# Designs tried in a protein design run: peptides against a protein of PDB entry 5CWW. Part 14

Target 1, 194 residues: chain A of PDB entry 5CWW
Amino acid sequence: VPKLQGPFDFDLNPEDEQDDEVELKDIYVIGEKPRVADLMRGEEEELEMMKEDQHNGLSLNIICLLSTSGQVKICLDIDGVEAQWLPPRSKNKRLFAPPPEPPSLLTFQTFDTLKPAEVTPDGWPMFSEDATSPYSFYVTHPAGITYISLTPWVFRLESELQSDSEAGTEFRIDLLAKGQGSERDRIFTQTRTQ

## One batch from the design tools (peptide; aimed at target 1 D112 P116)

Design b2_p13_5 (made by RFdiffusion4)
Pose (drawn by RFdiffusion4):
Structure b2_p13_5 (pose): chain A 174 residues (1-35, 56-194), chain P 13 residues (1-13)
Amino acid sequence: VPKLQGPFDFDLNPEDEQDDEVELKDIYVIGEKPRNGLSLNIICLLSTSGQVKICLDIDGVEAQWLPPRSKNKRLFAPPPEPPSLLTFQTFDTLKPAEVTPDGWPMFSEDATSPYSFYVTHPAGITYISLTPWVFRLESELQSDSEAGTEFRIDLLAKGQGSERDRIFTQTRTQ
Amino acid sequence: SRPEHRAPGSALL
């Protein structure tokens, strides 16, 4: 039995989130690819409101177990800092009028690319893609350049990143 | 609705 890791702290998490934004209904994870895509796990979170949050696993989740009984507790040991994810982007997929209080939006994988996926909700369906943004970040991680890292990363963070488009809307039908 | 949220450049370093 491996150690339960969490609750993960969301670095740069949006402040003043509403109840239907904090409450989660689905989770979709795009695993890191071997060193074609991003060498990082991407953790996608779907709220009751239809809010989608794209998180990057900067630290890297790895194998971990609780300590053996052979280990003696040390008083002057530092407290274990909680695990962390980097909140890259957060966006709505529903208008306020489309949010149902007990709605169960769902993630769905795209057959052609793991960096594209769908959100399904009684209010409609939404296509989402993280490309080419994830490729640009990977190229910077593999960059052969001696300098310009902070400069190039700043442009990437200023990039709009993921793209999202509604493909279907259900009207006056719950 | 709330504005879309994004990470700054320093966070990706």

Design b2_p13_5_s1 (made by RFdiffusion4, then SolubleMPNN)
Fold by OpenDDE base, seed 2:
Structure b2_p13_5_s1 (fold): chain B 194 residues (1-194), chain A 13 residues (1-13)
Amino acid sequence: as target 1 above (194 residues)
Amino acid sequence: SRPEHRAPGSALL
C-alpha cells in the first residue's frame, strides 16, 4: 500500500512573502529521468550511445503547482523523494526513531499565466501534458490556454548537477533561476462574447 | 441558468 507522503516544506524565494494565501487548484509532476546506468548493467556499447543522449532529461523530480489565480510555481525535489510504501507489519516498529525531517522542495520559478482581469475567484485552472515533450505542458483556464516549456533551463541544470564539482553548485543554480525563465506562450484566448 | 462550465479545451476540438 502506498504511504501518504507530506507535508512538504517549501523553500520559498524570500521575495515571495505573499505565498501563505495561495489557493492551489492543481499539481503536475515531471519524474526524474531513469538512471540508465543502473538499467543497462552489462551492455557497455549501448550505454555509450545512450550517454550521447544524456540530453534526455533532469535527474531531479519537478513539481509544478497551479493556483486559482493561474500562478505557476516550479519546485525542484533536491532531496530525491522516493515512492514510500507502508512498511510490512513487522512487530518491531522502533518507536524511538525521530520522525525524518520533512523533505524540502526548492522553489525555482514563479510566474503568471493569466492577466489580472482574467482572474476569477471561482477559477479552476488545470495542467495537461504535452505528448511531444516531458518538459512541456499546458495550463487551461476559462479565459485561455497557455503553453509552458521548461526546456530553456532543464538541460543546463542537468549539466550542472552532473558536474563533479560540488563547489558552487548552489550559486550556479541561483544564476540559472535568475537567467532564463520557462517559455510561456498564450496559444488560445477566449473571446468574451458581449 | 447555471453557466455550464464548458472546459475551454472543448473549443479547440
Scores: peptide ipSAE 0.013, ipTM 0.503, DockQ to the pose 0.020
OpenDDE base, seeds 1, 3, 4, 5: peptide ipSAE 0.012, 0.012, 0.011, 0.011; ipTM 0.528, 0.496, 0.500, 0.513

Design b2_p13_5_s2 (made by RFdiffusion4, then SolubleMPNN; from b2_p13_5 with E4D)
Fold by OpenDDE base, seed 2:
Structure b2_p13_5_s2 (fold): chain B 194 residues (1-194), chain A 13 residues (1-13)
Amino acid sequence: as target 1 above (194 residues)
Amino acid sequence: SRPDHRAPGSALL
C-alpha cells in the first residue's frame, strides 16, 4: 500500500510570502532521469545508445504546483524524495523512530498562466503532459491553454549538478533561477461567448 | 455544488 508522504516544507522565495494562502488545484511531477547506467547493468551495446539520451534529463524530481489563480510553482526535490510504502505488517513494533524531518522542496520559479481578469473562483486549472518532451506540459483553464517548457534551464541545471566544482554551484543555480525562466506561451484563448 | 471536474480542454479532442 502506498504511504501518504508529506507534509513538505517549501523553501519559498521571500518575495512569494504573500502567496502562502493559495489554494492548490493540481500537481504535476517530472521524475528524475533514470539512472540508465544502473538499469542497463549487463547490456553494454544498449547502454551506449541510451547514454546519448542520458544527457537529456535532470537528476532531480521536479514538482509543479498549480493554484486556483493559475499560478504555477516549479519546485525542485533536492532531498531526493523516494516513493514510500507502508511496511509489511511484521509484528515487530519497531520503536517509534522519530518522524523523519519533512522533506524540503526548493521553489525554483513562480509564474502566472492567467491574467487577473481570467481568474474565476470556480476555475479549476489542470496540468497535462506534452507527448513530445518530458520537460514540457500544458496548463488548461476555461479561459485558455498555456504551453510551458522547462527546457531553457533544466539541462543547464543538470550540467551544474554534475560539475565537480561545488564552488559557486549555489550562485550559478541562483543565476539560472533569475535568468532564463521557463518558456510560457498561450496557445489557445477561449473567446468569451456573449 | 461539486466542482465539475470537466477538463475544459476535453471538448477540443
Scores: peptide ipSAE 0.012, ipTM 0.551, DockQ to the pose 0.023
OpenDDE base, seeds 1, 3, 4, 5: peptide ipSAE 0.011, 0.010, 0.010, 0.010; ipTM 0.535, 0.500, 0.494, 0.535

Design b2_p13_5_s3 (made by RFdiffusion4, then SolubleMPNN; from b2_p13_5 with E4D R6F)
Fold by OpenDDE base, seed 5:
Structure b2_p13_5_s3 (fold): chain B 194 residues (1-194), chain A 13 residues (1-13)
Amino acid sequence: as target 1 above (194 residues)
Amino acid sequence: SRPDHFAPGSALL
């Protein structure tokens, strides 16, 4: 049986301390691209073809959080949350291991999908997948539908994570977060019939 | 129709 994971610690920028009251309504997870080298222990020829395809995804899990207000937070799992299973009922509970530190999530981007006049107290915005891209999705609210794409930065971030230069990686990630935001397009707006 | 310009998202880093 899968173990419920959490709580997660959020590395929030101290300027956003006002977000302590954000009522989350939905979560969307984009799983990390599997390391081809770990799956292909034994087939050298398929490993070369998949090295060219290594550029097609992020090696980190992405966790998208959606509030009642239609605010989206894009979080990165830097520590690598492994799928935990409930320990078998076998008597050797290593009860004495300190609880593993909760995995930390880095907040990469925060943006709105609703105008202030579209926000409702009973609003229940929801995520939905895009069948055309693993890094694109929709936010659906009664006021409208917003398309979101992470593609402007995901592939650049992966390139930085794969770079042999650990020096300045954090600084380059900070520049990516501040520079190229996610694509965000309102594809449908519900016209209030007056 | 101009795409409805949402305010630029704040990047939290």
Scores: peptide ipSAE 0.025, ipTM 0.645, DockQ to the pose 0.077
OpenDDE base, seeds 1, 2, 3, 4: peptide ipSAE 0.024, 0.023, 0.024, 0.023; ipTM 0.646, 0.639, 0.645, 0.637

Design b2_p13_6 (made by RFdiffusion4)
Pose (drawn by RFdiffusion4):
Structure b2_p13_6 (pose): chain A 174 residues (1-35, 56-194), chain P 13 residues (1-13)
Amino acid sequence: VPKLQGPFDFDLNPEDEQDDEVELKDIYVIGEKPRNGLSLNIICLLSTSGQVKICLDIDGVEAQWLPPRSKNKRLFAPPPEPPSLLTFQTFDTLKPAEVTPDGWPMFSEDATSPYSFYVTHPAGITYISLTPWVFRLESELQSDSEAGTEFRIDLLAKGQGSERDRIFTQTRTQ
Amino acid sequence: SYLENHSALADAL
């Protein structure tokens, strides 16, 4: 039985989130690819409100177990800092009028690319893609350049990143 | 309110 890791702290998490934004209904994870895509896990979170949050596993989740009984507890040991994810982007997929209080939006994988996926909700369906943004970040991680890292990363963070488009809307039908 | 996008990462850099 491996150690239970969490609750993960969301670095740069949006402040003043509403109840239906904090409450989660689905999770979709795009695993890191071997060193074609991003060498990082991408953790996608879907709220009751239909809010989608794209998180990056900067630290890297790895194999962990609780300590053996052979280990003696040390008083002057530092407290274990909670695990962390980097909140890259957060965006709504529903208008306020489309949010149902007990709605169960769902993630769906795209057959052609793991970096694209769908959100389904009684209000409608939404296509989402993280490309080419994830490729741009990977190229910087593999950059052969001596310098310009902070400069190039700043442009990437200013980039709009993921793209989203509604493909279907259900009207006056719950 | 509707949230089009939120990213605190660009402001943090």

Design b2_p13_6_s1 (made by RFdiffusion4, then SolubleMPNN; from b2_p13_6, 6 letters changed)
Fold by OpenDDE base, seed 2:
Structure b2_p13_6_s1 (fold): chain B 194 residues (1-194), chain A 13 residues (1-13)
Amino acid sequence: as target 1 above (194 residues)
Amino acid sequence: SFIERYNAVADAL
């Protein structure tokens, strides 16, 4: 049986200017790129072709969180959170090791998908995948649909993670983190029926 | 900072 995990600590979480507890409504996980090298063990030619695909994705999991207000938080799973399983019902009283420190998620970006006038107390925004890209998705709310793409930064971040040279990495990552981050486009807005 | 946390990751990979 899978174990419920959490709580998670949020590194570099912007102080939510609203004293209101951010009520989360949905979660969207973009898994790390498949370990092609492990999958293609013995197929060197196919492995080279797959390495040349400049769009292999990020070696870190991405955790997207969505609030009632339509706030999206993009977090990086730096600690490599793995699926945990309930120990088999072995009757042996193993000494409860102190619970490990909760894993941390690195907040990369936070942004809104709704205008303040579109936010409703009963609003339930939801994530949905983009079938054309693993690093793009939609936020659907009764007020409208927002397209989001992580492609402006995800491949650049991966390039830095895979770089053999530390030279200038700090500078390039600082520029990446200070950049505009994710692409956002409101593709649909619901007309208020008068 | 983001860079400090990134460096901690990069050192661990």
Scores: peptide ipSAE 0.199, ipTM 0.802, DockQ to the pose 0.063
OpenDDE base, seeds 1, 3, 4, 5: peptide ipSAE 0.174, 0.128, 0.163, 0.186; ipTM 0.779, 0.741, 0.768, 0.791

Design b2_p13_6_s2 (made by RFdiffusion4, then SolubleMPNN; from b2_p13_6, 6 letters changed)
Fold by OpenDDE base, seed 2:
Structure b2_p13_6_s2 (fold): chain B 194 residues (1-194), chain A 13 residues (1-13)
Amino acid sequence: as target 1 above (194 residues)
Amino acid sequence: SYVERYSAVPEAL
């Protein structure tokens, strides 16, 4: 049985400290790409073909949060939250190790998918996957459908995470967060019949 | 169908 995980601490950007209680309506998780080197222990030839595809994904989990207002928060799991299963009911009273500190999620980007005039109190926006890319998805609301792609930054972030140079990594990641944001395209707008 | 491109810059609410 999967274990319910949480609470999560959100490291919000200091600029977002004015975000009132955001009522979340949906969550979308993009799992980390498995390290090819860890999976292909023994098949050297397939490992070389998959190394050419080094641009295949981020080594961090991405957690997307969607509010009633159509705001999307893109969070990075830096601590590496793994799926936890309820331990089998083995009678070993493992001394309750102090509950691990809740994993922190880094807020990487925040953006809107709705105009202020499109926001409704009863709005229930939802995520849906894009079958063509693991790093693209849709936000559906009664006012319209927005396409989102993380591809402008995700591969550059992966390159920084794989760099042997620890020096300036934080600065380069901050530049990525402030620079080229996620692609956002409103692909459909509901025409209010006058 | 109106396709509006949102700028990559997060509009601060």
Scores: peptide ipSAE 0.011, ipTM 0.418, DockQ to the pose 0.100
OpenDDE base, seeds 1, 3, 4, 5: peptide ipSAE 0.006, 0.010, 0.007, 0.007; ipTM 0.381, 0.453, 0.427, 0.427

Design b2_p13_6_s3 (made by RFdiffusion4, then SolubleMPNN; from b2_p13_6, 6 letters changed)
Fold by OpenDDE base, seed 4:
Structure b2_p13_6_s3 (fold): chain B 194 residues (1-194), chain A 13 residues (1-13)
Amino acid sequence: as target 1 above (194 residues)
Amino acid sequence: MYVERYNAVADAL
């Protein structure tokens, strides 16, 4: 039986630690770039045709969280995800192994998709995938639809993660996090028919 | 703190 993932600990920006009990309504997960070379092991001729796509993506999972307020948190899974199976029901509870530390999610970016006047208590904002990009999605709410793209930073972050230069990596990633964030476009606004 | 964990990411790849 597959094990459910989580709980996750959130590494929140000290600026985001002031967010009270954020009721989450939806989750959207973008998987890490496929290791096509590992998947196509023994299919070297087909691998040559797919070389152009092997460089396109982030080596980390991205977890997008959506609140009732329409706030989106973009989190990076730093610890990575392995497929876990529930251990066989062996009657020997290892009574003394500390629980594994919960995997941590690094909050990379937080932003609102709704104006305060658009937030409703009964609002159920939801994610929807973009068929054209794995790093783009929509937030749908009764007040409208917001397009979101992570492409401005995803490939730059990947380039920094793949850099052999340890020197100043910290500074470059901090510049990326403070730099051009996710693109956001309000593609539809529901007119309140009075 | 944030960037120390990004270094841990770079060390894990």
Scores: peptide ipSAE 0.012, ipTM 0.369, DockQ to the pose 0.060
OpenDDE base, seeds 1, 2, 3, 5: peptide ipSAE 0.005, 0.006, 0.000, 0.000; ipTM 0.350, 0.357, 0.252, 0.338

Design b2_p13_6_s4 (made by RFdiffusion4, then SolubleMPNN; from b2_p13_6, 7 letters changed)
Fold by OpenDDE base, seed 2:
Structure b2_p13_6_s4 (fold): chain B 194 residues (1-194), chain A 13 residues (1-13)
Amino acid sequence: as target 1 above (194 residues)
Amino acid sequence: PYRERYNAVAEAL
């Protein structure tokens, strides 16, 4: 039986200036790139092809959070949250292990997909995948559809994570964090039919 | 293995 996970702590979550707890409506998870080397034990040629695809995704899970207001939070799973299972009902180990510290998610970016005038109390924005890229997705709301792509930063971040050189890594990551965020494009806007 | 790099990401944000 799967175990319910959470709560999660949000590191570097901007203080939502609105005292109103951001009501989450949807979650979208971009899984880490498969460890090709572990899966391809025996297919050296496919391993080379997958290494040549320099655009193999991020080694971290990405957790996207969507609020009622159309706010998107892009979070990185630094701790490597794994699927947890309930221990088998074996009798005796009531070892009160202290509750593990809650896993932290690193808030990489926060942005809006809706204008303030498009926000409704009953709004239910939803994520949907882009079949062409694991690092692109859509936010659908009654007011419109927004395309989002993480490709401007995700591959650069992966390159820093895979680099053997620690020299300048901090500086390059600082530039990444302060630099170009996710691509965001409103591809459809619903005309208010009076 | 990447914890130091993850900390660098966290410190940069």
Scores: peptide ipSAE 0.050, ipTM 0.719, DockQ to the pose 0.068
OpenDDE base, seeds 1, 3, 4, 5: peptide ipSAE 0.028, 0.024, 0.026, 0.067; ipTM 0.680, 0.621, 0.645, 0.731; seed 5 fails the geometry check

Design b2_p13_7 (made by RFdiffusion4)
Pose (drawn by RFdiffusion4):
Structure b2_p13_7 (pose): chain A 174 residues (1-35, 56-194), chain P 13 residues (1-13)
Amino acid sequence: VPKLQGPFDFDLNPEDEQDDEVELKDIYVIGEKPRNGLSLNIICLLSTSGQVKICLDIDGVEAQWLPPRSKNKRLFAPPPEPPSLLTFQTFDTLKPAEVTPDGWPMFSEDATSPYSFYVTHPAGITYISLTPWVFRLESELQSDSEAGTEFRIDLLAKGQGSERDRIFTQTRTQ
Amino acid sequence: PPHTARPDFQFAF
């Protein structure tokens, strides 16, 4: 039985989130690819409101077990800092009028690319893609350049990143 | 209470 890791702290998490934004209904994880895509896990979170949060596993989740009984507790040991994810982007997929209090939006994988996926909700369906943004970040991680890292990363963070488009809307039908 | 829309969040370096 491996150690339970969490609750993960969301670095740069949006402040003043509403109840239906904090409450989660689905989770979709795009695993890191071997060193074609991003060498990082991408953790996608879907709230009751239809809000989607794109998180990056900067630290890297790895194998971990609780300590053996052979280990003696040390008083002057530092407290274990909680595990962390980097909140890259957060965006709505529903208008306020489309949000149902007990709605169960769902993630769906795209057959052609793991970096694309769908959100389904009684209010409609939404296509989402993380490309080419994830490729740009991977290229910088593999960059052969001696310098310019902070400059190039600043442009990528200023980039709009993921793209989203509604493909279907259900009207006056719950 | 009803859901209220907020600006999208975007990471800044």

Design b2_p13_7_s1 (made by RFdiffusion4, then SolubleMPNN; from b2_p13_7, 8 letters changed)
Fold by OpenDDE base, seed 5:
Structure b2_p13_7_s1 (fold): chain B 194 residues (1-194), chain A 13 residues (1-13)
Amino acid sequence: as target 1 above (194 residues)
Amino acid sequence: SAYVARPDHRFEY
């Protein structure tokens, strides 16, 4: 049973005060795929089905945020990375474990799905899944429907996360984010009746 | 833990 981890208190950093109050309307979460090494402790039958889909997904949770303006932010749960690098803290019952720090989200990409002329105050954009790919989804707005795919970078990012070199991982992730972005395709546009 | 906002790539459609 996937635990609905929520509500995420997005502590919006106050330094983003200069970006117009981005009213968030929807959230889409792409859960991490279990690593094959962790599956080796499970039943053999599920292991064979996951091996055939050679596209091992990202070992991090992806959190997509959608604003009223149709802006999409793609965020990565980096604490999933740190938890992999932290040697399993010995089971010493620290009676007062401080509350787990809220997961650190890295904004990987930000992009628009609407033209400025398509943005309406009453616009309610919404995410919907793509049944054909866990790393693809749609943004539906009254002005149109946009297809989005994370596949151009997700597999490259996973390859970097699996690299034995901890040194420069952050720098390489930064280069990936500045490189080829998510695929965007406007599959439907509603013609305004003049 | 600080959210690192990356620069908005405003892609003009």
Scores: peptide ipSAE 0.022, ipTM 0.606, DockQ to the pose 0.092
OpenDDE base, seeds 1, 2, 3, 4: peptide ipSAE 0.022, 0.021, 0.020, 0.021; ipTM 0.614, 0.605, 0.584, 0.595

Design b2_p13_7_s2 (made by RFdiffusion4, then SolubleMPNN; from b2_p13_7, 7 letters changed)
Fold by OpenDDE base, seed 1:
Structure b2_p13_7_s2 (fold): chain B 194 residues (1-194), chain A 13 residues (1-13)
Amino acid sequence: as target 1 above (194 residues)
Amino acid sequence: GPYVARPDHRFEA
């Protein structure tokens, strides 16, 4: 189970001054699929099953952030990509290695799950998993339940990450972010009994 | 700089 141990440095675009006002209420982490290369040291049978599953998930950790207002921010742990290409830092464990820099998160998508009229000061939206897919989840709020799926882009992103081209990974991710968004469906709306 | 996706305000419930 990937433990998200903060702090995360959000490379927030300084132009999004509004992000400083976002009170986070919940975090949902979708762990990276184990790299086939890491599994090759393990049971060959698990490796074969993962190869046959054509739906190999993303090799990056996904961090979903949920605000009081029902805003969802989908972040990618990009340091996982860079770490693939960094030559193994020479094993000179200098005793005084500076603490590992916190992972840099790329904000891939931001969207709302609530209408402005549904936002309440005491509202506490929460994530919950979808048992049918690791890349789908629910946002539950007193006003309603929203289904979210990352499947429209996750597999495409993985295909790009698996490309032999180290150069321009960030640019390719940006293109994907501007293209297909996450699926969002309001599956339940609470009728306000006046 | 890191791409910050703009909020998609198209929430049609």
Scores: peptide ipSAE 0.026, ipTM 0.642, DockQ to the pose 0.086
OpenDDE base, seeds 2, 3, 4, 5: peptide ipSAE 0.013, 0.024, 0.024, 0.024; ipTM 0.554, 0.641, 0.603, 0.597

Design b2_p13_7_s3 (made by RFdiffusion4, then SolubleMPNN; from b2_p13_7, 7 letters changed)
Fold by OpenDDE base, seed 1:
Structure b2_p13_7_s3 (fold): chain B 194 residues (1-194), chain A 13 residues (1-13)
Amino acid sequence: as target 1 above (194 residues)
Amino acid sequence: APYVARPDHRFEA
């Protein structure tokens, strides 16, 4: 039986006291690239071909959060949230290992998809996938549709994560977060019929 | 502290 996971600790900037006021409406998860090495134990030739595809996705899960206001928060699962299973009901009073520390999500980027005048109290924005790329998606709101692509940074981040230097990974991620952000394009705006 | 990217208010629709 799958274990319910969460709550996730968002490593929120303590300056973002406003994050507690953000009502989330949708979540979009971009899974880590398949560990092809673990899945294809026996097809070494296909594994090599898939490794050579420079377009190998990110080795971290990406969690996108969407608020009522159309704010998107891009979070990275650095600790690697794995599927947890409920232990079998063994009667043995094994000393409860301290509950594992809740997984922390790193907020990589936050941006708006709506203008303040487009925000409605009853607004329910939603994510939709892009069939052409796992790292692109749409935010649909009654006011309009926004295209988002993570491709400007995701492959650079993967390159940094694959570097042999464990030291300074956080610092390198911070530099990437301050660099070129996600692509954002409003592809449709609903004409308010007066 | 992990870098929290500030909201990009530059959404010119």
Scores: peptide ipSAE 0.025, ipTM 0.660, DockQ to the pose 0.084
OpenDDE base, seeds 2, 3, 4, 5: peptide ipSAE 0.012, 0.024, 0.024, 0.025; ipTM 0.529, 0.655, 0.576, 0.657

Design b2_p13_7_s4 (made by RFdiffusion4, then SolubleMPNN; from b2_p13_7, 8 letters changed)
Fold by OpenDDE base, seed 2:
Structure b2_p13_7_s4 (fold): chain B 194 residues (1-194), chain A 13 residues (1-13)
Amino acid sequence: as target 1 above (194 residues)
Amino acid sequence: SAYVARPDHRFVA
């Protein structure tokens, strides 16, 4: 049985402190790419073909949060939150280890998919996946549909995470966040019948 | 139109 995980601490940018009251409507998780080197222990030839595909993803989980207002928050799981299963009912009273510190999610970027005039109190925007890319998705709202792609920064971020220089990683990630954001494209807008 | 999402990019009315 899957274990309910959380609460998660969000390391919000201090400028986002006013957004603590955001009503979330949906969540979209992009799982980390499995370390091909760890999975393919023993098949060297298939490893070389998949190494060309190593340019295909991020080694961190990405958590996308969607509010009633159509705001999207892109969060990175720096601590490596894994799916937890309820321990088998083994009779061993494992001494309750102190509850692990809640995993922290780093807010990488925040953006809107709706104009202020399109926001409704009863709005229920939803995520849907893009079959063409694991790092692209859609936000659907009655006012319209927005395409989002993380590809402008995901591969550069992965290159930074794979670099041998641990020093300055946080600074380089911050530069990536500020430099090139996610692609957004409104692919459909609902025309109000006059 | 396609646009680039930046940190804290909100639609300005």
Scores: peptide ipSAE 0.019, ipTM 0.560, DockQ to the pose 0.090
OpenDDE base, seeds 1, 3, 4, 5: peptide ipSAE 0.012, 0.019, 0.010, 0.011; ipTM 0.551, 0.537, 0.517, 0.554; seeds 1, 4 fail the geometry check

Design b2_p13_8 (made by RFdiffusion4)
Pose (drawn by RFdiffusion4):
Structure b2_p13_8 (pose): chain A 174 residues (1-35, 56-194), chain P 13 residues (1-13)
Amino acid sequence: VPKLQGPFDFDLNPEDEQDDEVELKDIYVIGEKPRNGLSLNIICLLSTSGQVKICLDIDGVEAQWLPPRSKNKRLFAPPPEPPSLLTFQTFDTLKPAEVTPDGWPMFSEDATSPYSFYVTHPAGITYISLTPWVFRLESELQSDSEAGTEFRIDLLAKGQGSERDRIFTQTRTQ
Amino acid sequence: MREYRPDVSAHLA
């Protein structure tokens, strides 16, 4: 039985989130690829409101177990800092009028790319993609350049990143 | 619809 890791702290998490934004209904994880795609786990979170949050596993989740009984507790040991994810982007997929209080939006994988996926909700369906943004970040991680890292990263962070487009809308039908 | 975009440049750098 491995150690339960969490609750993960969301670094740079949006402040003043509403109840239907904090409440989660689905989770979709794009695993890191071997060193084609991003060498990081991408954790996608779907709220009741249809809000989607894209998080990056900067620290890297790895194998962990609780300590053996052989280990003696040390008083001057530092408290274990909680695990962390980097909130890269957060966006709505529903208008306020489309949000149902007990709605169950769902993630679905795309057959052609793990970096594209769908959100399904009684109000409609939405296509989402993280490309090419995830490729641009990976190229910077593999960069052969001696310098310019902070400069190039600033442009990437200023990039709009993921793209989203509604493909279907259900009208006056719950 | 709303969208939030944090300044992640320092963490990515």

